# Peptides against a protein of PDB entry 3WG5, part 21

Target 1, 218 residues: chain A of PDB entry 3WG5
Amino acid sequence: LAKNIVYVAQIKGQITSYTYDQFDRYITIAEQDNAEAIIIELDTPGGRADAMMNIVQRIQQSKIPVIIYVYPPGASAASAGTYIALGSHLIAMAPGTSIGACRPILGYSQNGSIIEAPPKITNYFIAYIKSLAQESGRNATIAEEFITKDLSLTPEEALKYGVIEVVARDINELLKKSNGMKTKIPVNGRYVTLNFTNVEVRYLAPSFKDKLISYITD
Target 2, 218 residues: chain A of PDB entry 3WG5 as posed
Amino acid sequence: LAKNIVYVAQIKGQITSYTYDQFDRYITIAEQDNAEAIIIELDTPGGRADAMMNIVQRIQQSKIPVIIYVYPPGASAASAGTYIALGSHLIAMAPGTSIGACRPILGYSQNGSIIEAPPAITNYFIAYIKSLAQESGRNATIAEEFITKDLSLTPEEALKYGVIEVVARDINELLKKSNGMKTKIPVNGRYVTLNFTNVEVRYLAPSFKDKLISYITD

## One batch from the design tools (peptide; aimed at target 1 R48 L106, target 1 (a further copy) I121)

Design b1_p12_6_s1 (made by RFdiffusion4, then SolubleMPNN; from b1_p12_6, 4 letters changed)
Fold by OpenDDE base, seed 5:
Structure b1_p12_6_s1 (fold): chain B 218 residues (1-218), chain C 218 residues (1-218), chain A 12 residues (1-12)
Amino acid sequence: as target 1 above (218 residues)
Amino acid sequence: as target 1 above (218 residues)
Amino acid sequence: SAGVILEVIGAS
């Protein structure tokens, strides 16, 4: 039987409109090849809220399941990365990773202090992150606390609280554990059961542009 | 004779992936209505390099002329805004506006100091901004100096140095002065002569989302 | 209009 293809790609660094381009490119390749899923190995401190919203929308419009995998150990789906994860079809985390710290800021002052977001902005993102959690059947209370308490969780806590679906050490364990899981949001209007039986894993390399921008944003 | 339509829309604030969405939406509307051109009233302190690159690409892919108009007086096409302008079919500036200050930074330190971009990043953007200037027949030396000297120019200087094409006080003067000008880059593979004789000006309002994000990003 | 940054300030 023809092996189902699963793509794996890395997205590292700040969430930006180029990160959107990376997501879009990776997902598009996987869509074109009619992959069973794409796994995005995510390691981000966060980034732009707008880029995040576009990435979430791109994931939600995906013709195939998009799995966010916070990887490797030491990686984070921090801030914007949390929203992206919550907007995805499945979240996995490796041991020693983190998720959360979603409080919006306007930026940094010339003295490096955080410019706090006005309450209206914070409240908008509270509503937004809660909607992502609710739409995906994930813990909306914890999602709110990612903002209101700037909460960060371990993989074990995130799994325990129903924020994420899988804790896995590597891609093989992820595929094994997520096999037979339903997507947390629809794919083309339906919840899909993941089939990782007899899969071929294909790694997508970052483009030259992707490497350059990660180098620029690192 | 049916009036040629010219769209005018405002983009204000930081350049982000949402700014890309604004550009994309505005240009798409104008493309759908087969407008003679779209004028984007731009006022930006800059923003993300990646969002900028995507916006430039979107402008370059436009089926109609995209005019960047640095407006109103006091506005800037600063940093990323300069790249966007240099990537467009025509640049206009209102009196009392500025263009330039294109030195890339990695961000702000916790003490608010600029984190300088490493030389490789700076050199990449030097090459990139020079390519935009060269492709558009604009002053590539000044474009480089927007980075290397963090140069900023007045409309009069920018016009004098061949960075921009028009100085105009308002949309009516812009239309009058740019009428019969050729686009500085191709539209669908050809340099187009702008025809602003007997035009209908249509203003595009920001979407609710656009207003919210400008409110979020303001 | 500062774009909303959703970033964890790593404790440097």
Scores: peptide ipSAE 0.125, ipTM 0.407, DockQ to the pose 0.114; fails the geometry check
OpenDDE base, seeds 1, 2, 3, 4: peptide ipSAE 0.049, 0.119, 0.032, 0.116; ipTM 0.371, 0.389, 0.304, 0.397; seeds 1, 2, 3, 4 fail the geometry check

Design b1_p12_6_s2 (made by RFdiffusion4, then SolubleMPNN; from b1_p12_6, 6 letters changed)
Fold by OpenDDE base, seed 1:
Formats: sequence, structure tokens, C-alpha cells
Structure b1_p12_6_s2 (fold): chain B 218 residues (1-218), chain C 218 residues (1-218), chain A 12 residues (1-12)
Amino acid sequence: as target 1 above (218 residues)
Amino acid sequence: as target 1 above (218 residues)
Amino acid sequence: SKGIILEVIGAS
């Protein structure tokens, strides 16, 4: 029986327009091959809100399930990464990772101090993140508190509070635990039950362009 | 039986004079073909107030119902987009979208800080947005708070507070839910009951000019 | 780096 393919790709670093290009490329490859799902191993401190919103849209427009996996241990889905996760079909976290700290800022001053966002912007993102949580059946109160309290959670806390669906040590445990779960948002208008019983894991490497940009931004 | 036509077009990005041209073109095509309605899939962070007011007037002068649909998931009808929605015959939102944050600003300083509008301008837009809400039988108190509190709402909140009429996941659900609804403002001096039972959905693509401008502004 | 939001959320 032809094994269902699960793609795995890594996205690391600041969320930018180039990160959108990575998401788009990876999801497109997995869509073209009719993969059972794509798992994005995410490690980000955050980044640009515009790029984040475009990434969320691209995930939600995916023809296949997109699983955000905060990985490896020590990684985070901070700020923009949390929004991306909340906009996805399934969230997993490895032990020793974190999620949250979503308060928008205008930037950093020369001395490294935060330039605060005006209430207009903060309220916009409160509504936005709550909407993502509500649509996905995740904890909208905690999603709001990721902004209003600058809250960060461990995987165990995030699971307990209904922010994420899976805590897993590696891809194999993730596939095992998520097998038979329904996507938290629709794929092509339908909730999909994940079937990871007979899957081949296929890794996608960053393009040359992805490597070059990661090198410049790190 | 000849199917009634419903047009669907997308408007994405900043509200400008070019956005007016898009609205005018799309509505004109739908008017010429005696469509049952046109649905505008709107995703905007805001833009110019002058362009917004012209768009509202163009919608209100339409010979057919104009439905503003905040779509896809992750989209927003922020600032100018909220005014446009409140000036339309029906508002729908997809899950994962937002509406509001309407406080006028003069612009952004070099450091990204908001340049505040003087009270005179703010009061003008309070009166304007309240008028749009009152004329459409929508929540004028919340419309005011979109400015005074810089409020943003989820689709569920906006529906609950009587700001919008429909929450829908896609065009098919939108047509199903809005079937038999009356327009919130008149079409050619009459409130129209929407009939979406035997409709053909026809998509309008952006012109070459629309694509070029979107590319330059993104 | 916390998410920098450079969005034009404004009617000018």
C-alpha cells in the first residue's frame, strides 16, 4: 500500500517576508504531493506582524493539514510564532520549549528599550489572536493574556489550558500522539482526521536563498 | 431557469484612490449584468479617509446589493475597512478575522509613533461612523467605541453586538446564511430581500493595474 | 525580539 507522506520542514529565526516564502514553498511542495500533512518545526523569537498575518492566511488556505511543532527543546514560538501556531491545524510543543509573549511593539530604541504600541494596535491584535483561538477551538482567554499580561507558557501549561494539542519529544512521538486527531480548523472546508499509521517522513531542506537570508538575519 | 448571478471580487491592502477604482469597476460590472448581489472579499489594515468616504458613497449609490465579506481567515476590516463595511448593504465576517480600530490618525512619525488627530477630526469621524451605523440599523455605540476606545472585535463579538449580520466560513455558507435577509440600507430607495437559492457565483479578477499597485504597496 | 508590528492601522 502506497505510504502516505508526511513532510517535515524547519523554520528558524525572525518572522519576515522571507519566512512567508519558506512557508509558501514548503506547503506548496506538500500540497503537490498530496501529503497527509506537513509538520513545520518552528523556532522563532517573533518578527513582523504583516509577514505573520500572511503566513497565517497561507496556512489556513492550505490544501493539507499544517502542524506547527515548537521544536527542538530550547526553541520558542514567541510573539509572531504564537499567532502562527494558533492559526494552524494542530499545535505541538517539545518539552523545554515555550509559547506566548505576544504583546505588539513598534520596535526597539537604540538602548534596547521597547517602543510601546498604541492601544489601537494592541486592541487590534487582541481581537485578531482571540479570533484565531476561537476559530480553532483553543483558549481565547489565554490567547488574550499572551498580549495583555505578556504571558509565556510551558508545553505542559499550554496543553493544560487548551492552547495546544500535543506535547511530544520528537517527530515519531508527535505522529503517534496526533494520529486520529481532528484538525482544529478546516482543510478545504472540512475537518480532517489525521492518519499517521502508515506514513513516510520526508524532510524538506531550506533553499539556498533560505540559507543565505537566515545567515544575514542571525 | 436562468440562474441569478452573484459576483465575488477581492479587495486587499491599503485603502487608496486605487481601491476606489477597484470598487467602482467591480460594482459597475455587477450592475451591468443585473446581478443579485456583489460580494467584496475585504482584507485591509486601513488607509486614506478621503478614499474611504468615496468608496462608501459608491456602495450606497449601487444599483445592486453590495456585501462586504471580511475574508479570508486572518483578514481584517481595520479602520477604513470598518467604515466601508458599515456603509454597505450587508456585512459578513469569516472566523479568524477582525473589525474595528477606527481612531483617525494624521500619520506615523519616523520612529513609528502615531501622530494624533486633533479633536475636531476625531469628532468628525465619530459623527460620520455613528451616522453609518444608525442608517444601517447597526450598533452606533460600538461604532463610536471603534474610535473612542480604539475597539476591535471578533466576528462572534461583532455579530453579538449587532455590528455585522453574518459569520460565515466561505462563500457557500455566506450565501446560505444571508439568503432571505433584507439589505441593511436601501438599494435604489428600497430594502432588498436577498435571494440566493439558484445563483451562479462568478469571480472577478483584479485588472493588470490592480495587480501592479498591489505589488508596489506590499 | 518581540513581534514588531509595523501595520498601518489608521485612517489618515
Scores: peptide ipSAE 0.090, ipTM 0.351, DockQ to the pose 0.198
OpenDDE base, seeds 2, 3, 4, 5: peptide ipSAE 0.107, 0.034, 0.081, 0.032; ipTM 0.376, 0.256, 0.338, 0.302; seed 2 fails the geometry check

Design b1_p12_6_s3 (made by RFdiffusion4, then SolubleMPNN; from b1_p12_6, 5 letters changed)
Fold by OpenDDE base, seed 5:
Order: C-alpha cells, then structure tokens, then sequence
Structure b1_p12_6_s3 (fold): chain B 218 residues (1-218), chain C 218 residues (1-218), chain A 12 residues (1-12)
C-alpha cells in the first residue's frame, strides 16, 4: 500500500505575515499532496498578533492535520508561537524547549522598555487564547496565565498541565508517539485519528523568499 | 442589463498580517460576487515587509482587478503601503494624500531612534520595489528613490512621474476617470479594461475582528 | 515612515 506522506517544514524566527506565507505554502503543498499530516518545526520568540491570528485561522482551515513541533532543543514557541500552537491540531515539544510568555506588548519604547498593552488589548488576547485552548481541549487556565503571569513552561510541564500532547526528541519519536492520537481540533469538521504506521517523511525546504525573510528578520 | 458590481472597502492603519486578512477577505468577497473590481481605500503609515509582500501576492492572485485608492485626503500609502499600491492593478490617490517613504528599517531602538536596515536588506527591497514598478509599467526609478532617498510624493507628482494612474476626489470621480483604463498588471493572465459605465457600488464594512485589530494597532 | 514592527516579544 502506498505510504502515506507526512511533510515536515521549519518555521523559525519572528511571527510575521511572511510566516503566514510560509505556513500557507507548506500547508497548501501538504494539502495538494493529500498528506496524512504536516509537522511544522517551530522556533519563534513571537511576533505580530495579527500574523499569529491569520496563521491560526489558516491552520484551522487546513484540509489536513497540522502538527506544531517546538524544535530543536533550545527552541521556543514563545508569545505568538504559543497561540499558533494552541490553534493547531497537535502540539509536540522537544526536550529543552519552551512554550508561553504570551503577554501582549505594543513594542519597545525608546529606552528599550516594553510598552505595555492597554488592558483592553490584554483582555482581548486573554479571551482569544482561552478560546483557542477551549476549542482544542487544552488547559485554558494555563493559557490565560501565559498572559496574566507571562508564564513559560517546559515540555514536561506543558504536557503535565494538558497544554500540549507530545514530548518527543525527534520526528521519529513524534510520529511514533502521536500515531493513533486524535487531532485536538477538527479537520474539515471532523476529529481525525493520526495514522503514522506506514509513512514517508518529506521535508519541505524554505523557499528562497522564506530564507531571505528569515535572514532579514533575524 | 444587470449592473456590474464594484466593491469598496477600507484598510486603515499599520500593514500587518491582519491587514492581509482584510485584503484577502475583501478580495475574496468581490471575487465570489464576480465584481468588476474592488477598490481598497488605503490609509497606512506602513508596517511589516512580510505582510506587505503577502498582500502584494494576494492582489496579484486576484481574479478581479484590485484598485488601491489612497483615501481620504490626509491619508498616505506610506512605506509598505507604497509597495502594496505598486503591486496592484490600478493606483488612485485623493488630493492631499501621499505615497512613498519606503526605506526599510529594522525597528526602533530603545531611545526611539530608527534601527537602520543592513545594506543587504535595503538592496533586497530596492530590487523588490523596482520589480513591482517594472511589472506594473510604473516608474521604477522613482520606486527605487522611495527607498534610496526616502522619497514621498503628492498625487500630482506621482501621476506626473508615472507612479500612479488616477487622481480622484471621491469614488465617483475615481470610477469615472478609471473607466476604460487597462489594469497595470494582468488579471488571470490578461490585462483587463475596466468598465465602470453601469456599476453598482457596494461598500464592504470591516468585520468585527478587523475593527478590533484596527483598534488594537491604532 | 517606520514600518511599525508590532512585536509581542516575550521579555526574555
């Protein structure tokens, strides 16, 4: 029987509208090839809330499961990255990664201090992140605390608290551990059981544009 | 004969991935309704380069003509907004608006000073903006100077120099003046002659989300 | 006109 395809792609750096393009491109390729899933290796310090919300929406509109994998060790799904993860069909983290720190800011002031978001904005993102957690059956209390306490978690803590679904050292362990798991949000209106028993892993390289943007935003 | 539909929508504020969502939503609605065109009333100080590039790509992929209209008086298509305009099928400006100031920056330092983009980044955007101008048959020299000199133009100057196609006070004048013009880039691989002789103008309101993001980013 | 980078950066 022809092997089901699982795509793996990397998204690294700040979450921007180009990051949206990367997500969209990667997911579209995987959709076109009727992949079993796409795994996005995510390493981000955060970025734009608007880009994040678009990425979340794109993930939610995916015709295939989108797995966010915080990778490699030392990587983070920080701030916007956490929202993206919480908006995905499955979250995995490698040992030595982190998730959280979701407090919205307006930017940096001239002296390098954070410009705090107005309470209305903070409250909006609290409601939004809680919605993502609730819709995905993840810990909405911790999701709120990612903002209100600027909480950051290890993979082990995130798993323990029901924020994420898998701790995995590599793609092979991820596929093994996530095999037979149900997506945390629906795919085309249905919760899908992941089948990674006989899969071909295909890596999607960043486009030249993707590389350049990463280089520009790094 | 049933009136051809022209949609009008507003995009105001910073160019972000939410701005992409707005563009995408507006254009998608207009595409679905087989509109003769969509006019985007644009007022932006700029924003993210990545969001800009995605918006440009979305415009280029449109199944209908997308007209960027810098409106109202006092509005600008500044920085990222200029790129978006240059990536569109037709540019119009209202009297008292501006276009240009496209020098890329990395952000603001702690003291509020602009962090200059490295030469490699600046050169990338020079190449990119020149490409947009060339592809649209607009003034590529001025497009470069939007970066290299941080040039900003009035509507009259922009028209004179062949950066834009129309100066119009309002939507009615825009429709009148642009009627019979060819798109500056192709629609579905073909340059389209705009037909605004018997049109119904339909305004697209921002979604609740669009309003909230505008409120958050203002 | 500064491309306003709206970053939600974790204060790490």
Amino acid sequence: as target 1 above (218 residues)
Amino acid sequence: as target 1 above (218 residues)
Amino acid sequence: SAGVILEVISAS
Scores: peptide ipSAE 0.081, ipTM 0.371, DockQ to the pose 0.228
OpenDDE base, seeds 1, 2, 3, 4: peptide ipSAE 0.054, 0.126, 0.032, 0.043; ipTM 0.345, 0.399, 0.324, 0.362; seeds 2, 4 fail the geometry check

Design b1_p12_6_s4 (made by RFdiffusion4, then SolubleMPNN; from b1_p12_6, 5 letters changed)
Fold by OpenDDE base, seed 3:
Structure b1_p12_6_s4 (fold): chain B 218 residues (1-218), chain C 218 residues (1-218), chain A 12 residues (1-12)
Amino acid sequence: as target 1 above (218 residues)
Amino acid sequence: as target 1 above (218 residues)
Amino acid sequence: SSGVELEVIGAS
């Protein structure tokens, strides 16, 4: 029986193997408690593609809905963060946030210039991001343009274009607006209707390890 | 008598000589049990061309149908993975996966730049990938473009263009959709009609060695 | 052929 529990956890900073560990831990806790959903408050400039792909898989393997919430205002789901969002069961954004800028790169040179990804890699991620959009019934054209045009969107634009599902100022508004929505991808093979009536919100704190690593990478 | 058994095994990560050993082990187990087929859940960014060619040969020498299934969502059959898929008896993809990006390279420089393969090598792999497509009755034009344009496709595109045979969300849907299909290449000299009526699905776990190597290469 | 890679390295 779905406990009327919604977990909320924050993931901030670069997407790394450690970010995967955070996602895995948070989702696992919420799964174990048979939560109605977990909301991940995401604020990322991007990061590693390998970690991103693993995170997407972990989300898609979740036994519960995983909602990506770009929060707080001023936050972004940039680059890898956009892929993660597109791989999730529901995307929300707070006002004053952004999503997009998904052009893959190989890194930065010593002078801070971008090392361009070769067409091979760019085309791979175009197909990948389009597949995420298509699977979730989101705007695949815009998903491609996140790469080809390095497009970034406001929450209102992202909602309008069918990239995201909710614009919400806070968790309470998110719960209210997403109540009764179907997940954009299946949970254990079926689309779930979110039920946020009479839910308990439980915040998950970062582990000591989580705090330590975030402290080192910031 | 074909036992109504379908084996499922996962192969994830770079294509190496070790990946060959995994394919060989899994196929051998399924052959010994006279399985109706083996499904390989493939998730690879690519890898070594020599290992890839050996894997293709091992698949083509199989006494049972080998189905490559790009799974789970977010997975890819990139580069070497595409060749392996094209060399198989049936290709399936889950939604949110990709296939393609087959341009050969010699490796990466210290700065992360691609070391291009010389035209001689590129032309070799163009001929090779076209042959795999032609032999399997798949789209040889797209197979060539996987190299010449470094093309990557969604499952829906790959299906539409006749690169793959099935889009399936899970093993059960794969079995259902592929039931009654003929293998795209011969099994022991004859095209086999897949019979997935009343099959037992048996999962093959990675060996301890398999787990150890995957752990080291992650 | 030795030394040919068919790989996609992850992008950031």
Scores: peptide ipSAE 0.022, ipTM 0.285, DockQ to the pose 0.115
OpenDDE base, seeds 1, 2, 4, 5: peptide ipSAE 0.026, 0.081, 0.063, 0.080; ipTM 0.350, 0.353, 0.321, 0.371; seeds 1, 2, 4, 5 fail the geometry check

Design b1_p12_7 (made by RFdiffusion4)
Pose (drawn by RFdiffusion4):
Structure b1_p12_7 (pose): chain A 218 residues (1-218), chain B 218 residues (1-218), chain P 12 residues (1-12)
Amino acid sequence: as target 2 above (218 residues)
Amino acid sequence: as target 2 above (218 residues)
Amino acid sequence: GAGVVIPLPGAG
């Protein structure tokens, strides 16, 4: 009862309705165990707007800080993952990862051709991504460019431009650097200082169902 | 005189990429065997827009008539399934089925809440559903109300209002009533008269991949 | 990029 606990979970692949269930399951475990924070290792090339918005909402309502960590090296928080990151308490990127490229699309034709969205819906997602950035005190100008310029950034660039808070190689380095940082959004109405000294790290294994469904969607 | 071959397939559940694959697989089989028509027993609550548009496109390119049959009783062709029906060569409904209810939403939230669709998406789908209705000679005024009023219709109402062509209990009654009917959209440039005198019915089983994806869904 | 897919289901 008198422990300092950080949960670490993994989320890979297309952001879908099932991805929401994962976020909710992992975050719920951490909440019920009074965790100092949960770190989500995120690698997503794309996904659906509705599941992305539900995840952002679940993070906003989280009783514990949610740290989005673009990991492992080569991972990306592109498309829907970028919004999830901008909608969270803290963003960390591992070396060689990517963030951005969030242009909303209606989807993919028989060819694999891109089916663009009406210009106004692009403006809707611009307003939404600017809102997430401003609510978290992040660079909304760059966030807008994730859409309008299909802008993508390395870790160092994202840090310089004020989009993320940490560049870390691993969980331990993430804990060391983010220790003492305020969350970019509140936890239950209050901005919180992260206490990662003398912390127990607990890894949440992805289930059979997680790995299988992810593989199939792949 | 001649022996006419009619294929029958079942397509159930949410409209997704795998559903497009089912439509493409079943239609290709019927085309290669020079079929008079393929009948799809459709039961769907809704699904994704890009896959729905890809299905409508696949139906437009079909070298043989595609008859959308809302079957069995209790089935519906709601949301995305309505567009598939309106984009097809002939629509049939079994007693006790539903068609319509197409108001677009960005999706569903955690607590039964619904994420509203911006007006541009709504106007976009109004134009698209009116267009499918106009191209097929079906009631565009009523088709709009599938969206603007979330209108849903019984089979008897759908026939009366000129949205569908046939009300049938089974495949036998469907072939009997639709024999001699002109298709509502062309097959390769010409509107084909359906010849169901002397008919061999062939049922297409869903593949292993079809069954697996649906069992996981159940 | 791949972009964010807007699924656009119906409200029913």

Design b1_p12_7_s1 (made by RFdiffusion4, then SolubleMPNN; from b1_p12_7, 6 letters changed)
Fold by OpenDDE base, seed 5:
Structure b1_p12_7_s1 (fold): chain B 218 residues (1-218), chain C 218 residues (1-218), chain A 12 residues (1-12)
Amino acid sequence: as target 1 above (218 residues)
Amino acid sequence: as target 1 above (218 residues)
Amino acid sequence: GRGIELELIGAG
């Protein structure tokens, strides 16, 4: 029986318009091959809100399940990364990772201090992040506190509070634990039950352009 | 029996004079074909107040019902988009969208900070947004708080508070849920009962000009 | 009359 395909790709660094292009490319490849799912190994400190929102939309428009996996140990889905995760079909975290710290800012001053966002912007993102949590059946109270308290969580806490679905050490454990789970948001209007029983894992590499941009933005 | 026609069109991006042209074109096409309604899929961060007011007037002068649908998931009817929605015959939102944040501003400084509007302007828009809410039988208190508190809402909150009429995942669910509803404002001086029982959905594409403008303004 | 702007700029 032809093995279903699961794609795995890495997205690391700041969330920018170039990061959107990476998500779009990776998901498109997986869609073209009718993959069972794509796993995006995510490690980000945050980035631009506009790019983040576009990425969330792209994930939600995916024809296949998109699994956000905060990986490897030491990685984070910080700020924009948390929004992306909450907008996805399944969230996993490796031990030793973190999620949260979602308070919007206008930027950094020359001395490295944060320029605070006005209440207008903060309230917009509170509504937005709560909407993502509610749509995915995740903890909307904690999602709000990611902003209002600048809260950060361990994988174990995030799982306990219903922010994420899986804690896994590697791709094999992730596939094992997530097998039989339903997506937390619909795929093509339907909740999909993940089937990872007989699956081929295919790794997607960053393009040369992706590597170059990561080098410039890091 | 000849199927009644429902048109669907997308308006995405900043609200400008060009956005008015899009609304006008789409509504005109639907009017010419005596459509049962037009659904405008709206995703906007806001824009210009003058363009917004013109769009509201164009909607209110429509010979057919205009349904504002905040879509897809991740989209917003922010700022100017909220006014447009409140001025329309029916508001729907997809899960994972937002509405609100209506505080007027004069613009952005070079450092990205907001230039606040003087009280005179703010009070003008408070009166304006309350008028839109009252005329449409929607929550005028919340409409005011969209400005005074820069409030933003989830679809579920907006529905609960009587700001919007429908939460729907897609066009089919929207048509199903809104079937038999009365328009919240008159069409040609009369409240219309929507009939979506035997309807053909026709999608209107943006013109080449519309695409080009979107490319420049993004 | 120069139009009033209603926009959000977010950075994370």
Scores: peptide ipSAE 0.022, ipTM 0.290, DockQ to the pose 0.106
OpenDDE base, seeds 1, 2, 3, 4: peptide ipSAE 0.035, 0.031, 0.027, 0.061; ipTM 0.322, 0.325, 0.257, 0.334; seeds 1, 2, 3, 4 fail the geometry check

Design b1_p12_7_s2 (made by RFdiffusion4, then SolubleMPNN; from b1_p12_7, 5 letters changed)
Fold by OpenDDE base, seed 5:
Structure b1_p12_7_s2 (fold): chain B 218 residues (1-218), chain C 218 residues (1-218), chain A 12 residues (1-12)
Amino acid sequence: as target 1 above (218 residues)
Amino acid sequence: as target 1 above (218 residues)
Amino acid sequence: GRGVELELIGAG
């Protein structure tokens, strides 16, 4: 029986316009091959709100399930990363990772202090993050508190509170645990039941350009 | 039976004089073909108040119903987009979208901080947005709070509070749910009952000029 | 006169 393909790619670092290009490229490759799903191993401290929103849209427009996997241990889906996760078809976290801290800011002062966002911006993102949570059937109260309390969660807490769907140590455990789960948002207007019983895992590497940009922005 | 035509077009990005031209072109095409309605898929962070007011007037002068649809998931009708929506014949939102944050500003300083509008300007827009809400039979209290509290809402909240009329995942669901609804403002002096039982959906693409402008303003 | 702006700033 022809093995269904699952793609795995890594996105690491700040969320920027270049990160959007990475998401777009990876998802496009997986779509072209009619993959069962793509797993994005995500490790980010956050980044630009505009890029984040574009990434969320790209995920939601995907013709295949997009699984956000906060990996490896020690990684985070911080700030912008949390929004991306909440906008995706399935969220997984490895033990020793974190999610949250979503309060928007205007940037950092020269002394490293945070420049606070005005209430206008903060309230916009509260509505936005709650909308992502509600659409995906995830905990909207906690999603709001990611902003209002600058809350951060462990994988176990995030699972317990209904923010994420899977805690997994590696790709094999992720595939095993997520097999038979429905996507938390539709793919092409329908909730998809994941089938990982007979899959080939294909790893996508960053392009040369992706590597170069990561070097400059890190 | 000759299918009635529903046009669908997309307007994305900042509200400017060029955005007015897009609205005008799209509505004019639909008017020329005596369409049952035009659906404008709107995704905007806001923009110029003058352009916004012109767009509202153009919608209100339309010979056919204009439906503002905040789409796709992740999109917003922020700031100027909210006014445009409140000035239209019907508002729909996709899950995962937002509406609100209507406090006027004079712009941004070099450091990215907001330059606040004086009370005179703020009070003008409070009166204006309340008028739009009242004329359309929508929640004028919430419309005011879009400014005074810089409030933003999810689709579900906006529906619950009587700010919008429809939550829909796609065009098909929008047509289904809005079928038989009356326009919230008159078309040619009369409230129109929408008939979407036997319609042909026609997509309007942005012109080359529209694409170029989007590229420059992004 | 500089037109009033109704927009959001991208926040990090």
Scores: peptide ipSAE 0.026, ipTM 0.296, DockQ to the pose 0.104
OpenDDE base, seeds 1, 2, 3, 4: peptide ipSAE 0.107, 0.078, 0.024, 0.098; ipTM 0.667, 0.383, 0.230, 0.651; seeds 1, 2, 4 fail the geometry check

Design b1_p12_7_s3 (made by RFdiffusion4, then SolubleMPNN; from b1_p12_7, 6 letters changed)
Fold by OpenDDE base, seed 5:
Structure b1_p12_7_s3 (fold): chain B 218 residues (1-218), chain C 218 residues (1-218), chain A 12 residues (1-12)
Amino acid sequence: as target 1 above (218 residues)
Amino acid sequence: as target 1 above (218 residues)
Amino acid sequence: GRGIELELVGAG
């Protein structure tokens, strides 16, 4: 029986316009091959709100399930990364990772202090993050508290509170645990039941451009 | 039976004089073909107040119903977009979208901080947005709070509070749910009952000029 | 006269 393909790619670092290009490229490759799903191993401290929103839209427009996997241990889906996760078809976290801290800011002062966002901006993102949570059937109260309390969670807490769907140590455990789960948002207007019983895992590498940009922005 | 035509067009990005031209062109095409309605898929962070007011007037002068649809998931009708929506014949939102944050500003300083509008300007827009809400039979209290509290809402909240009329995942669901609804403001002096039982959906693409402007303003 | 703006600034 022809093995269904699952793609795995890594996105690491700050969320920028270049990160959007990475998401778009990876998802496009997986779509072209009619993959069963794509798993994005995500490790980010956050980044630009505009890029984040574009990434969320790209995920939601995907013709295949997009699984956000906070990996490896020690990684985070911080700030912008949390929004991306909440906008995706399935969220997984490895033990020793974190999610949350979503309070928007205007930036950092020269002394490294945070420049607070005005209430207008904060309230916009509260509505936005709650909308992502509600649409995906995830905990909207906790999603709000990611902003209002600058809350961060462990994988176990995130699972317990209904923020994420899977805690997994590696790709094999992720595939095993997520097999038979429905996507938390529709693919092409329908909730998809994941089938990982007979899959080939294909790893996508960053392009030369992706590597160069990561080097400059890190 | 000759299918009635429903046009669908997209307007994305900042509200400017060029955005007015897009609205005008799209509505004019639909008017020329005596369409049952035009649906404008709107995704905007806001923009210029003058352009916004002109767009509202153009919608209100339309010979056919204009439906503002905040789409796709992740999109917003922020700031100027909220006014445009409140000035239209019907508002729909996709899950995962937002509306609100209507506090006027004079602009941004070099450091990215907001330059606040003086009370005179703020009070003008409070009166204006309340008028739009009242005329359309929508929640004028919430409309005011879009400014005074810089409030933003999810689609579900906006529906619950009587700010919008429809939550829909796609055009097909929008047409289905809005079928038989009356416009929230008159068309040619009369409230129109929408008939979407036997319609042909026609998509309008942005002109070359529209694409170029989007490229420059993004 | 500088037009009034109704925009959100992207936050990190």
Scores: peptide ipSAE 0.022, ipTM 0.293, DockQ to the pose 0.104
OpenDDE base, seeds 1, 2, 3, 4: peptide ipSAE 0.100, 0.093, 0.024, 0.051; ipTM 0.346, 0.391, 0.253, 0.348; seeds 1, 2, 3, 4 fail the geometry check

